# Peptides against a protein of PDB entry 3OGK: the designs that were tried, part 90

Target 1, 307 residues: chain A of PDB entry 3OGK
Amino acid sequence: ATPDRLSRRFPNLRSLKLKGKPRAAMFNLIPENWGGYVTPWVTEISNNLRQLKSVHFRRMIVSDLDLDRLAKARADDLETLKLDKCSGFTTDGLLSIVTHCRKIKTLLMEESSFSEKDGKWLHELAQHNTSLEVLNFYMTEFAKISPKDLETIARNCRSLVSVKVGDFEILELVGFFKAAANLEEFCGGSLNEDIGMPEKYMNLVFPRKLCRLGLSYMGPNEMPILFPFAAQIRKLDLLYALLETEDHCTLIQKCPNLEVLETRNVIGDRGLEVLAQYCKQLKRLRIERGADEQGMEDEEGLVSQRG

## One batch from the design tools (peptide; made by RFdiffusion4, then SolubleMPNN)

Design b1_p16_7_s2 (from b1_p16_7, 10 letters changed)
Fold by OpenDDE base, seed 2:
Structure b1_p16_7_s2 (fold): chain B 307 residues (1-307), chain A 16 residues (1-16)
Amino acid sequence: as target 1 above (307 residues)
Amino acid sequence: MLSPRERREEKLNKLL
């Protein structure tokens, strides 16, 4: 469908989701006239889709100019922006969005590729937004944003229920977790093992409603921090955890209310047996191949067709 | 800049 045909057929459209076509080198091999650019859609939104409150771009090219035009056209009417695996913008484009769309509830840029100029976009969001419910920049590399701005967002946004971040040191997020009283989902961070300080993370206090969790680089020494609330966990993302088969078995046995598990092949047939025994409410299982499979000749930690 | 796939692969490689 073309943008002009969409507006003529659906002038009262409230939600739009566009998906770019996957290409091997999507970001480097796009001719100027390729349908992967959001520009013609942003033009159409600005001119003709005046009731649009939710925008989701997946695997598309998005410029700072596109974001600025979208921000100014929709302003406080924009409730949701998702830049899912997008590219072509900088943090200036994000700054324009948060400056003009002060009532945004969902902001996602998960797995997007962008140029980072500064951390001003997150600071502006922290200073002016009170409506945020979902913030997701998981699998991104922000080096210039402040964990203090996340804490401010948590304090000001009482409806904040889901936050996914990059590789922040988890101890820098202590203030954020204390402020985020209604948080139900957290994903990302970084747990950094210190052989000299095995209890480095034992004093972490998580939000009381937390039930969907994925901590990056969590090993068996850090895993016990989940045990006090493991019975309330409904979703675990262990894709980037440093857990062996036995560690998976130990954790799964403590999560009887688990509905969603995402992990690597390291769970093994043994972990799947334990999962079937203890997690009777399981609805979704995702098993990815790890980079570790290229070298492991050992049968332990492989999911067979029998499991 | 790394693609989303390359970043996932890089992060997975850091687990080894």
Scores: peptide ipSAE 0.358, ipTM 0.897, DockQ to the pose 0.422
Fold by OpenDDE base, seed 5:
Structure b1_p16_7_s2 (fold): chain B 307 residues (1-307), chain A 16 residues (1-16)
Amino acid sequence: as target 1 above (307 residues)
Amino acid sequence: MLSPRERREEKLNKLL
C-alpha cells in the first residue's frame, strides 16, 4: 500500500500500524531505498490523517526529523506511539515526541536501536505528562536516563499500569515501585546477585496490583521476593531468568492463576508436568531455545518432542 | 549498533 492511497481511502483513520520486512531487523543490511522508511508515511499523516491517534511502526527506519514532524503534526491528539524494533533515531526524536505530545498514553520503543544523546526525553515526560498508561523501553540500552524521572512519572501518572524497562538495577527502582500504586505489569530491570548480601532484594516492595512480571537475571536466591504475591501472578516472563528446572517447578506451584508463561527449554518436561498440574488457567506458553542448551548436559533440562 | 536479535542473543548469552 502507498501512503497516498491510504489517506484517500481512510481520511478519518484513527490507528495506523506499519510493518517493515523481517530483514529490517538486520539494521546493517538495510539499503537506503528500502521501503522501511517511515518518512513518506509521516508526511501523509501530517498532511492528511488529522484524526490519527495511534501510530505503530514495526521494524522501520525512523529519523529524528520524522519524529519531530509527527510530534508537531499530532501534538496532544497523539495517544499512542509504538516504535517496535525500529532504528535510525536518537533521543532528540524522543524528546520532540514527549515535548509536543503531552497527553500521550502509550509510548513504546521496545527492542529499538537508537543513539542516546542524553536523558532529557524522560525528564521532559516526567515534568509534563499525567496521562501515561504504558511506558515500554524493554530491551533497549539507555544509560543516561534517571530512575528518579521514572519515579516522577509514576507519581504523576495515576493511570500508569504497564512499565517495561532496560537493565536498570532493580534497587534503583524502589522509589518508582512505591509511587506506581496502580502498576499491573513490570518487565526488565536487573537483579545482580551479591554473594555477600543474599538478602539484597528481600525488602523490595512491589506494587499491590502487580500481576504481570518479567525480571531479568532473577535467580533462585531472588525468586522468593515473588512468593508473597505469586498467587496473583497471571503472566511470567522467565526468558531472562536464571532459574533451573527445579526452580521453575517451585515457582510454578506458587502461581495457580498463571495465564501466560514465557521461558526457555530449561523448564524441561518435569516443569511442564508441574505447570499442567498447578496452572489450570494457562492460556499461552512460549518456550524458547536458550543458549543454556549448550551447557546443560543434564537430560532433565530439555523439553522432549514427546512431551 | 546491534540488531534486536543480536541484543536478545547477547542477553541470553549473559545467562550462561
Scores: peptide ipSAE 0.353, ipTM 0.895, DockQ to the pose 0.459
Fold by OpenDDE base, seed 3:
Structure b1_p16_7_s2 (fold): chain B 307 residues (1-307), chain A 16 residues (1-16)
Amino acid sequence: as target 1 above (307 residues)
Amino acid sequence: MLSPRERREEKLNKLL
């Protein structure tokens, strides 16, 4: 449907989700005439979709001007913005969103590609937002944002339940975890092995309600930090963990309430057997193929067609 | 240019 047809038919639309065409080379080879630009939709939202509270753009081109227009048009009525695998914007566009949409509850830019100018957008969010429930910039590369702003967000946003971040050193998030008393989901961070300080993460205190987790680069040496609360874990994202088959078995066995597992083929048939044995509440399993196939000489790490 | 996912996969592969 065209934007104009949508507004005419549904003037009271509250939620809009647009999906661009999947392309492997989407960031390099977007023809100008490709319907992947959000601009026509942002224009329609601004003019005719006055009740719109939730916007989800997936695999679309989004400019700073588009974000600025959207921000000003919806202001405090915008509750959800998801820039899922989008491109074409900078942190100035994000700054506009958080400046004008002070009651935003969900802000997502997961797997988006952007130009980072500064960390002001996160600082502005920290200073003025008290409504945030979900913050997700997972699989992004922010180098100029401050963990202190994330901590401030946690203090100010009492309803904050899900946070997904890039490759922050997990020890820099200690203050955040202490402040985020209602946090149920955390993904991202960076666990960095230190041969000289093998116990550096053992004193990490997680939020008491944490039950959905995906720590990046977690190896077998760091995995024990989960054991005190493994029984309350309902979702694990192990896609970016450094766990072998045996490590998977060890962890899964400690998670009897696991409902969702996302992992790689390294789990193997053995890991799947352990999963079936110990995780009776499992609802969803995602297994991705990874480049780890090249390093595993042992057939035990392969998921067969029987699994 | 690599996607954020591809860059993350490359980083993971360097750690494995």
Scores: peptide ipSAE 0.499, ipTM 0.923, DockQ to the pose 0.700
Fold by OpenDDE base, seed 4:
Structure b1_p16_7_s2 (fold): chain B 307 residues (1-307), chain A 16 residues (1-16)
Amino acid sequence: as target 1 above (307 residues)
Amino acid sequence: MLSPRERREEKLNKLL
């Protein structure tokens, strides 16, 4: 469909999702006309889709100019922006969004590629937004944003329920977790093992309602931080955990209310048996292959066709 | 150029 045909057919459209081609194609010399650019759609949104409050771009090329135009056109009417696996923008584009869309409830840039100029976008969001419910920059590489701004967001946004971040040191998020009283979902961070300080993370206080979790680089030494609330965990993302088969078994046994598990083949047939035994509420299981499957001779770490 | 996912996988593999 062309943008112009969309507005003519659906002038009262409130939600738009656009999906571009697979990312592998985005690295090739793709002609401008391949439909991967959001520009013509942003123009149409700005001119003709005056009721649009939710925008989801997936695997699209998005420029700062596109974001600026969208921000100014929709302003406080924009409730949701998802830049899912997008590229072509900088943090200036994000700054424009948060500056003009002060009532945004969902901001996502998960797995997006961008040029980071500064951390001003997160600071601006922290200073002016009180409506945020979902913030997701999981699997991104922000190095210039401040954990303090994330804490400010948590303090000011009373409806904040889901936050997914990049590789922040988890101890820098202590203030955030204390402020985020209604947080139900957290993904990301970075757990960094310190042989000299095995209890480094044992005093972490998580939000009381936390039930969907995916801590990055969590090993068996850090895993016990979950035990006090493991019974309330409903979703667990172990894709980027450093847990072996036995560690999976240990954790799974403590999560009887688990509904969603995302992990790698390292769970093994044994982990799947334990999962079946203890997690009777399980609704979804995602098992991804590890990159290291070529190197681990241990047959026990493979999910067989029998499991 | 690696995707964010590929870079994260590389980081994970260095920690394993």
Scores: peptide ipSAE 0.525, ipTM 0.930, DockQ to the pose 0.661

Design b1_p16_7_s3 (from b1_p16_7, 11 letters changed)
Fold by OpenDDE base, seed 1:
Structure b1_p16_7_s3 (fold): chain B 307 residues (1-307), chain A 16 residues (1-16)
Amino acid sequence: as target 1 above (307 residues)
Amino acid sequence: MLSPRERRQKRLDELR
């Protein structure tokens, strides 16, 4: 479909999701001419899709100019922007979005590749937004944003229910967790092992409603921080946890209400057996092959057809 | 240049 045909057929469109061509090859090997530029679509949105409140770009090339045009065209009518696995923009583009779209409810940049100039976009969001429900920059690399701005967002956005972040030190998010009283989902962060202070995370207080969780780099020493609320966990992302098969078994046994599990092949047949035994409400299971398993000849870390 | 997933996986591998 062409942008012009879309607007002519659906002038009252409220939600648009565009998917670029599947990446058959690594991100850098995609020919530039794959037709994945959002520019013609943003032009059409700006001119002809005046009721559009939700935009989802997946695997597309997005420039700062595209974001600026979109931001100015939709302004406070834009409720959802998802830049899912996109590239081509900088934090200036994000700044434009949050500056002009002050009532945005969902902002996602998950797995996007961008140039980071500063942390102003998150600061601006913190200073002016009270509507945010979902903030997701999971699997991104922001080094210049402040955890204090995230805390401010949590304090000001009472409907904030889902936050996914990059590699924030979890201890820097203590204030955020305290402020985010209605948070149901958290993914990302960074749990860093400290041999000199093995219990440095044991006093972490999570939001009371937290039930969807994916802590990055969580090892067996940090895993016990979940035990007090493990029974309320419904979704668990262990793709980037440092858990072995036995650790998986230990944690899964404590999560009887688990509905969604994402993990690596390290769960093994044993972990799958435990999962089947204890997690009767499981709806979705995703198992990825980890790089760690390429070297482990140990049968315990492999999922067979028996599991 | 590594994808975000690849970078995160690499870091995971380094921490093991």
Scores: peptide ipSAE 0.400, ipTM 0.902, DockQ to the pose 0.745; fails the geometry check
Fold by OpenDDE base, seed 3:
Structure b1_p16_7_s3 (fold): chain B 307 residues (1-307), chain A 16 residues (1-16)
Amino acid sequence: as target 1 above (307 residues)
Amino acid sequence: MLSPRERRQKRLDELR
């Protein structure tokens, strides 16, 4: 569908999701005219889609100019912006969004590739937004943003329920977790093993309502930090955990209310058996192939196609 | 260039 045809048919459109490049197209071989640029859509949104509240771009090229135009056109009417696996923008584009869209509820840039100029966008968001419900820059590489701004967001946004971040040291997020009283979902961070301080994470206090969790680089030594609230966990993202098959079994047994599990093949048939035994509420299971399978001689860690 | 996912996987592999 062309942007123009969309606005004519649906002038009162409130939500738009556009999907660009398939994974195979990540090779620079896609002709410039493949329709992967958001520019014509942003133009159409600005001119003709005056009721649009939610925009989701997936695998598209997004420039700072596109973001600036979108921000100014929709302003406080924009409630959701998702830049899902997008590229072509800098943090200046993000700054424009948060500056002009002060009532934004969902801001996502998960797995997007961008140029980081500074951390001003997160600071601006922290200073002026009180509406944020979902913040997601999972699997991104921000180096210039401040955990303190994240804490400020948590303090000011009472409806903040889901936060996914990059590789922040988890100990730097203590203030954030204390402030985020209504947080239900957290993904990301970085757990760093310290042989000299094996218990450095044991005193972490998580938000009381936390039930969807994916801590990055969590090993078996850090896993016990989940045990006090494991019974309330409904979703686990273990894709980037450092857990072996037995560790999976240990954790799964403690999560009887688990509804969603995302993990790697390391769970093995044994882990799947344990999952079936203890997690009767399971609704969704995602198993990805890990690179670790090439080196493990132990046949026990492979999920057999017994289904 | 490695995707964000590929970079994260690489780091995971380095930590194992």
Scores: peptide ipSAE 0.389, ipTM 0.899, DockQ to the pose 0.692; fails the geometry check
Fold by OpenDDE base, seed 2:
Structure b1_p16_7_s3 (fold): chain B 307 residues (1-307), chain A 16 residues (1-16)
Amino acid sequence: as target 1 above (307 residues)
Amino acid sequence: MLSPRERRQKRLDELR
């Protein structure tokens, strides 16, 4: 479908999701000229789709100019923007979005590649937004944003229920967790093992409603921080945890209400047996092959066809 | 340049 045909057929469109061509592996291997530009669509949105509230771009090239045009055209009518695995923009484009779209509820940049100029976009969001429900920049690298702005967002946005972040040190997010009283989902952060301080994270207090969780680099020493609320956990993302098969078994046994599990092949047949025994409400299971499994012949971490 | 996933996997590999 061409952009012009879309507006003619659906002038009252409220939600648009565009997917770029799945080229195989890496967004970075796509030539700049691959034709997956959002520009024609943004032009059409700006001119003819006046009721559009939700925009989702997946695997597309998005420029700062595209974001600026979209922001100015939709302003406070834009409730959802998802830049899913996109590239071509900088933090200036994000700044334009949060400056002009002050009532945005969902902002996602998960797995997007961009040039970071400064942390102004998150600061602007913290100073002016009170509507945010979902913030997701999981699997991104922001080095110039402040955990204090994230805390401010949590204090100001009472409907904030889901936050996914990059590699923030978890201890820097203590203030955020205290402020985010209605938070149900958290993914990302960074748990950094310190041999000299094995209990570094034991006093970490999570939001009371937290039930969907994925802590990056969580090892067996940090895993006990989940035990006080493990019974209320419904979703676990262990793809980027540092847990072995036995650690998986220990954690799974403590999560009887688990509905969604995402993990690596390290769970093994034993972990799957434990999962079947203790997690009777499981709805979705995702098992990825870790790059580490190409080298270690360790039989215990393999999910067999019998599992 | 490494994708975000590749960068995270590399970091995981360095921490193991």
Scores: peptide ipSAE 0.380, ipTM 0.898, DockQ to the pose 0.691; fails the geometry check
Fold by OpenDDE base, seed 4:
Structure b1_p16_7_s3 (fold): chain B 307 residues (1-307), chain A 16 residues (1-16)
Amino acid sequence: as target 1 above (307 residues)
Amino acid sequence: MLSPRERRQKRLDELR
């Protein structure tokens, strides 16, 4: 499809999702920039798609100019922007989006690659937005943003239900969790083991409605922080947890209402057995191959064809 | 250049 054909056929389009790079590009079979620029689409959106409120770019090249044009063209009519595994922009582009689109409800840049100039975009969002429902910069590397701005967003955005972040120290998010009273989903952060302070996370208070969770680098020593609300957990992302097979079994047994589990092959056949025994509401199971497979001598840590 | 996912995986591997 071409941008011009889209607007002519669907002038009242409200939602657009574009996918740029096929999976084959991951194998260097297709140039990285093949059909991946959003520029012609942004031009078409700006000129002809005046009812567009939701934009999702996946695996596309997005420049700051593209974001600026989109922001100015849609302004407060833009409710959703998803930059999913995109590249080519900086935080200046994000700043333009949050400056002009003050009623944005969903802002996603998960797994996107960008140049970070400053943390102004998150600060601007914190100062002016009260509409956010979903904020997702999971699997990104922001070093210049402030957890205080995230707290401000939580305080000001009463409908905030899902937040996924990069490697914030979880203790820096205490204020955020306190403010995010309606938060149902949290992913990311960073749990850092401290031999001198093994219980440094035990006093963490999570939002009461939290039921979808993925804490990065959570090990068996930190895992007990979930136990008080494990029965209400519906989704777990353990892909980047530091849990072994037995740890998986321990946690899974405490999550009888689990509907979605994402984890690595370390769950093993034993973990799958426990999952089947205790999680009768399970709807989706994703098991990824981890680098840990290369070092495990024991067959028990591998998902066999029998499991 | 490592993807964000690859970078995170690398860090995970370093912490194990």
Scores: peptide ipSAE 0.406, ipTM 0.903, DockQ to the pose 0.719; fails the geometry check

Design b1_p16_7_s4 (from b1_p16_7, 10 letters changed)
Fold by OpenDDE base, seed 5:
Structure b1_p16_7_s4 (fold): chain B 307 residues (1-307), chain A 16 residues (1-16)
Amino acid sequence: as target 1 above (307 residues)
Amino acid sequence: SLSPRERRLKRLEARE
């Protein structure tokens, strides 16, 4: 499809999703001459799609100029922007988006690759936005943003229900969790084991409505922090947890209302049996081949390939 | 170069 054909047929389009070519590797590892630029689409949006409020780019090349044009063209009418596995932009582009689109409800840049210049974009978002419902920069590598700005966002955005972040130290998010009273979903952060302080995370207080969770690098020592509300957990992302088969079994037994589980093959056949026994409401299961496969010596840690 | 996902998996592996 071409941008011009789309606008001619659907001048009143509200939502647009564009997908680049599927690749095994992330977009940033692929030569730029594959034709995945959003530029012609942004031009068309700016000129001819005056009612567009939702934009989703997946595996596309997005420049700062593209983001700036989009931001200025849609301004407060833009409710959703998803930069899903995109590349080519910097934090200046993000700054333009949050500066001009002050009523944005969903901002996603999950697994996107970008150049980080500063943390101004998150600060600007914190200073002016009160509409945000979903913020997702999961699996990104921001180093210059402030957890305090995230706390401010939580305080000001009463409809904030889902937040996914990079590798923030989880203890730096205490203020955020306290402020995010309506938060239902959290993914990311970083749990860092401290042998000298094994209970460093035990006093962490999560939002009362939290039911979808994925804590990065959570090991068996940190896992007990979930036990007080494990019965209300409906979705677990354990892809980046440091749990063995036995740990999976322990946690699964405490989550009878689990509907979605994402984990690695370390769960094993034994873990799957426990899952079937205790999680009768399970709707979706994702088992991924993980990095732990090369180090797994126990047969119980492998899901048998039967078929 | 590694993708964000690959980098995260490498960090995971380093902690195991």
Scores: peptide ipSAE 0.403, ipTM 0.903, DockQ to the pose 0.719; fails the geometry check
Fold by OpenDDE base, seed 1:
Structure b1_p16_7_s4 (fold): chain B 307 residues (1-307), chain A 16 residues (1-16)
Amino acid sequence: as target 1 above (307 residues)
Amino acid sequence: SLSPRERRLKRLEARE
């Protein structure tokens, strides 16, 4: 499909999702002429798709100029922007989006690769947005953004229900969790073991409605912080947890209402057996190969046809 | 260059 054909056929289009890259292709193996640039689509959106409120770019090349044009063209009519596994932009492009699209409800840049210039985009978002429902920069590498801005967003956005972040120290997000009273989903952060302070995270207070969770680098020592509300957990992202097979079993047994599990091969056949036994409402299971696969010493860490 | 996912997995390996 071409941009011009799209607008001609669907001039009243409200939602657009574009996928540019083959699923199996490596991020750095994109041919130069694969057609993954959003530029012609942004031009078409700006000129002819005046009712468009939701844009999802997946595995595409997006420049700051593209984002700036999109932002100015749609302004407060833009409710959703998802830069899913995209590349080519900087935080200046993000700044343009949040500056001009002050009513944005969903902002996603999960697994995108970008150049970070500063943290102004998140600050601007914190200062002016009250509409956010979903903020997702999971699996990104921001070093210049402030957890205080995230807290401000939580305080000002009453409908904020899902937040996924990079490697914030979880203790820096205490204020955020306190402010995010309606938060249902949280992924990311960073749990960091401290041998001298094993109870470092035991006093963490999570939002009362939290039911979808994926804490990065959570080990067996930190896992007990979930136990008080494990029964209300519906989704677990354990892809980046530091849990062994038995730890998986322990946690799964405490989550009888689990609907979605994402994990690595380390769950093993035993973990899958426990999952089947205790999680009768499971709807989706994702098992990926991970780094731990190469480090497995025992058979229980492997998923076979038994599970 | 590594993808964000690959980089995160590598960090995971470093912590195990």
Scores: peptide ipSAE 0.378, ipTM 0.896, DockQ to the pose 0.757
Fold by OpenDDE base, seed 2:
Structure b1_p16_7_s4 (fold): chain B 307 residues (1-307), chain A 16 residues (1-16)
Amino acid sequence: as target 1 above (307 residues)
Amino acid sequence: SLSPRERRLKRLEARE
């Protein structure tokens, strides 16, 4: 469908989701002759889709100019922006969005590739937004943003329920967790093993309503921090955890209310057996191959086709 | 260039 055809057929459209790239194509390899640019869609939104409050771009090229135009056109009417696996923009584009769309509730840029100029966009969001419910920059690399701004967002946005971040040191997020009283979901961060101080994370206090969790680089030494609230966990993202098969078994046994599990092949047939035994409410299971499995033929941690 | 996911997987491999 072309943008002009969409507006003619649906002038009162409130939600738009666009997918630009075939799944099999490499990231950022979108030929110019492919409909991978959001520009014509942003033009159409600005001119003819005046009731649009939710925009989701997946695997598309998005420029700062596109974001600026979108921000100014929709302003406080924009409630949701998802830049899902997009590229072509900088943090200046994000700054424009948060500056003009002060009532945004959902902001996502998960797995997007961008040029980072500064951390002003997150600071601006922290200073002016009180409506945010979902913030997701999972699997991104921000080096210039402040964990203090994240804490400020948690303090000011009382409806904040889901936050996914990049590789923040988890100890820098203590203030954030204390402020985020209604947080139900957290993914990302960075757990860094210290042989000289194995208990450095044992005093972490998580939000009381937390039930969907994915801590990056969590190993067996850090895993016990989840045990006090493991019974309330409904979703676990272990894709980027450093857990072996036995560690998976230990954790799964403590999560009887688990509904969603995402993990790597290291869970093994044994882990799947334990999962079936203890997690009777499981609705979704995602198992991905680890990067290491391309080279090691005979590791015991393989899920068999029979399981 | 590696995708964000590929970069994260590479970091996992480096820590294992």
Scores: peptide ipSAE 0.418, ipTM 0.907, DockQ to the pose 0.696; fails the geometry check
Fold by OpenDDE base, seed 4:
Structure b1_p16_7_s4 (fold): chain B 307 residues (1-307), chain A 16 residues (1-16)
Amino acid sequence: as target 1 above (307 residues)
Amino acid sequence: SLSPRERRLKRLEARE
């Protein structure tokens, strides 16, 4: 459908999701000539979709101008913005969103590609937002944002329940975790081994309600930090953990309430056996092939049809 | 250009 047709048919639309690369069945709904640009949609939103509170762009080209227009048009009525695997914008566009949409509850930029100019957008969000429930810039490469702003967000946003970040050093997030009293989900960060300080992460205090977790670069030395609350873990993202097959087995045995597991082939058939034995509530299992698995001689690191 | 996932996997490989 065209943007104008959408607004005419559904003037009271509350939620919109657009996909730049639709499924084959949805291809007929998106004109090919749009090239995946959100611009015509943002124009339509701004002019005619006055009740729209949730916007999800997936695999779309989004400019700073598009974001600015959207921000100003929807202002505090915008509750959800998801830039899912989008490209074409800079942090200036994000700044516009958080400046004008002060009551935004969900802000997602997961796997989006952008030009980073500064960290002002996160600072502005920290200074003015008290409504945020979900913040997700997982699998992004922000280098100019401050962990302190994340802490401020946690302190001010009492309903903050899910935060996914890039490669922040986990120790820099201690203040954040302390402030995020209602946090249920955390993904990202960076665990960095230090030969001189093997236990540098052992004193990390996680939010009491944390049950969905994905720590990047977590190895067997860091894994024990999860043990005190492993029984309450419902979802694990181990896609970017540094765990071998045996490490998977160790951790899985401690997570009897696990419902969702995402990992790589390194779990192996043995890990899958252990998973079946100990995780009776498992609902979803995602196993991906990693590039690191190519050339590994460890037969146990491969998932076969036996497991 | 590498995807975010591919970049992260490369970082992972560098740490192994």
Scores: peptide ipSAE 0.417, ipTM 0.907, DockQ to the pose 0.625

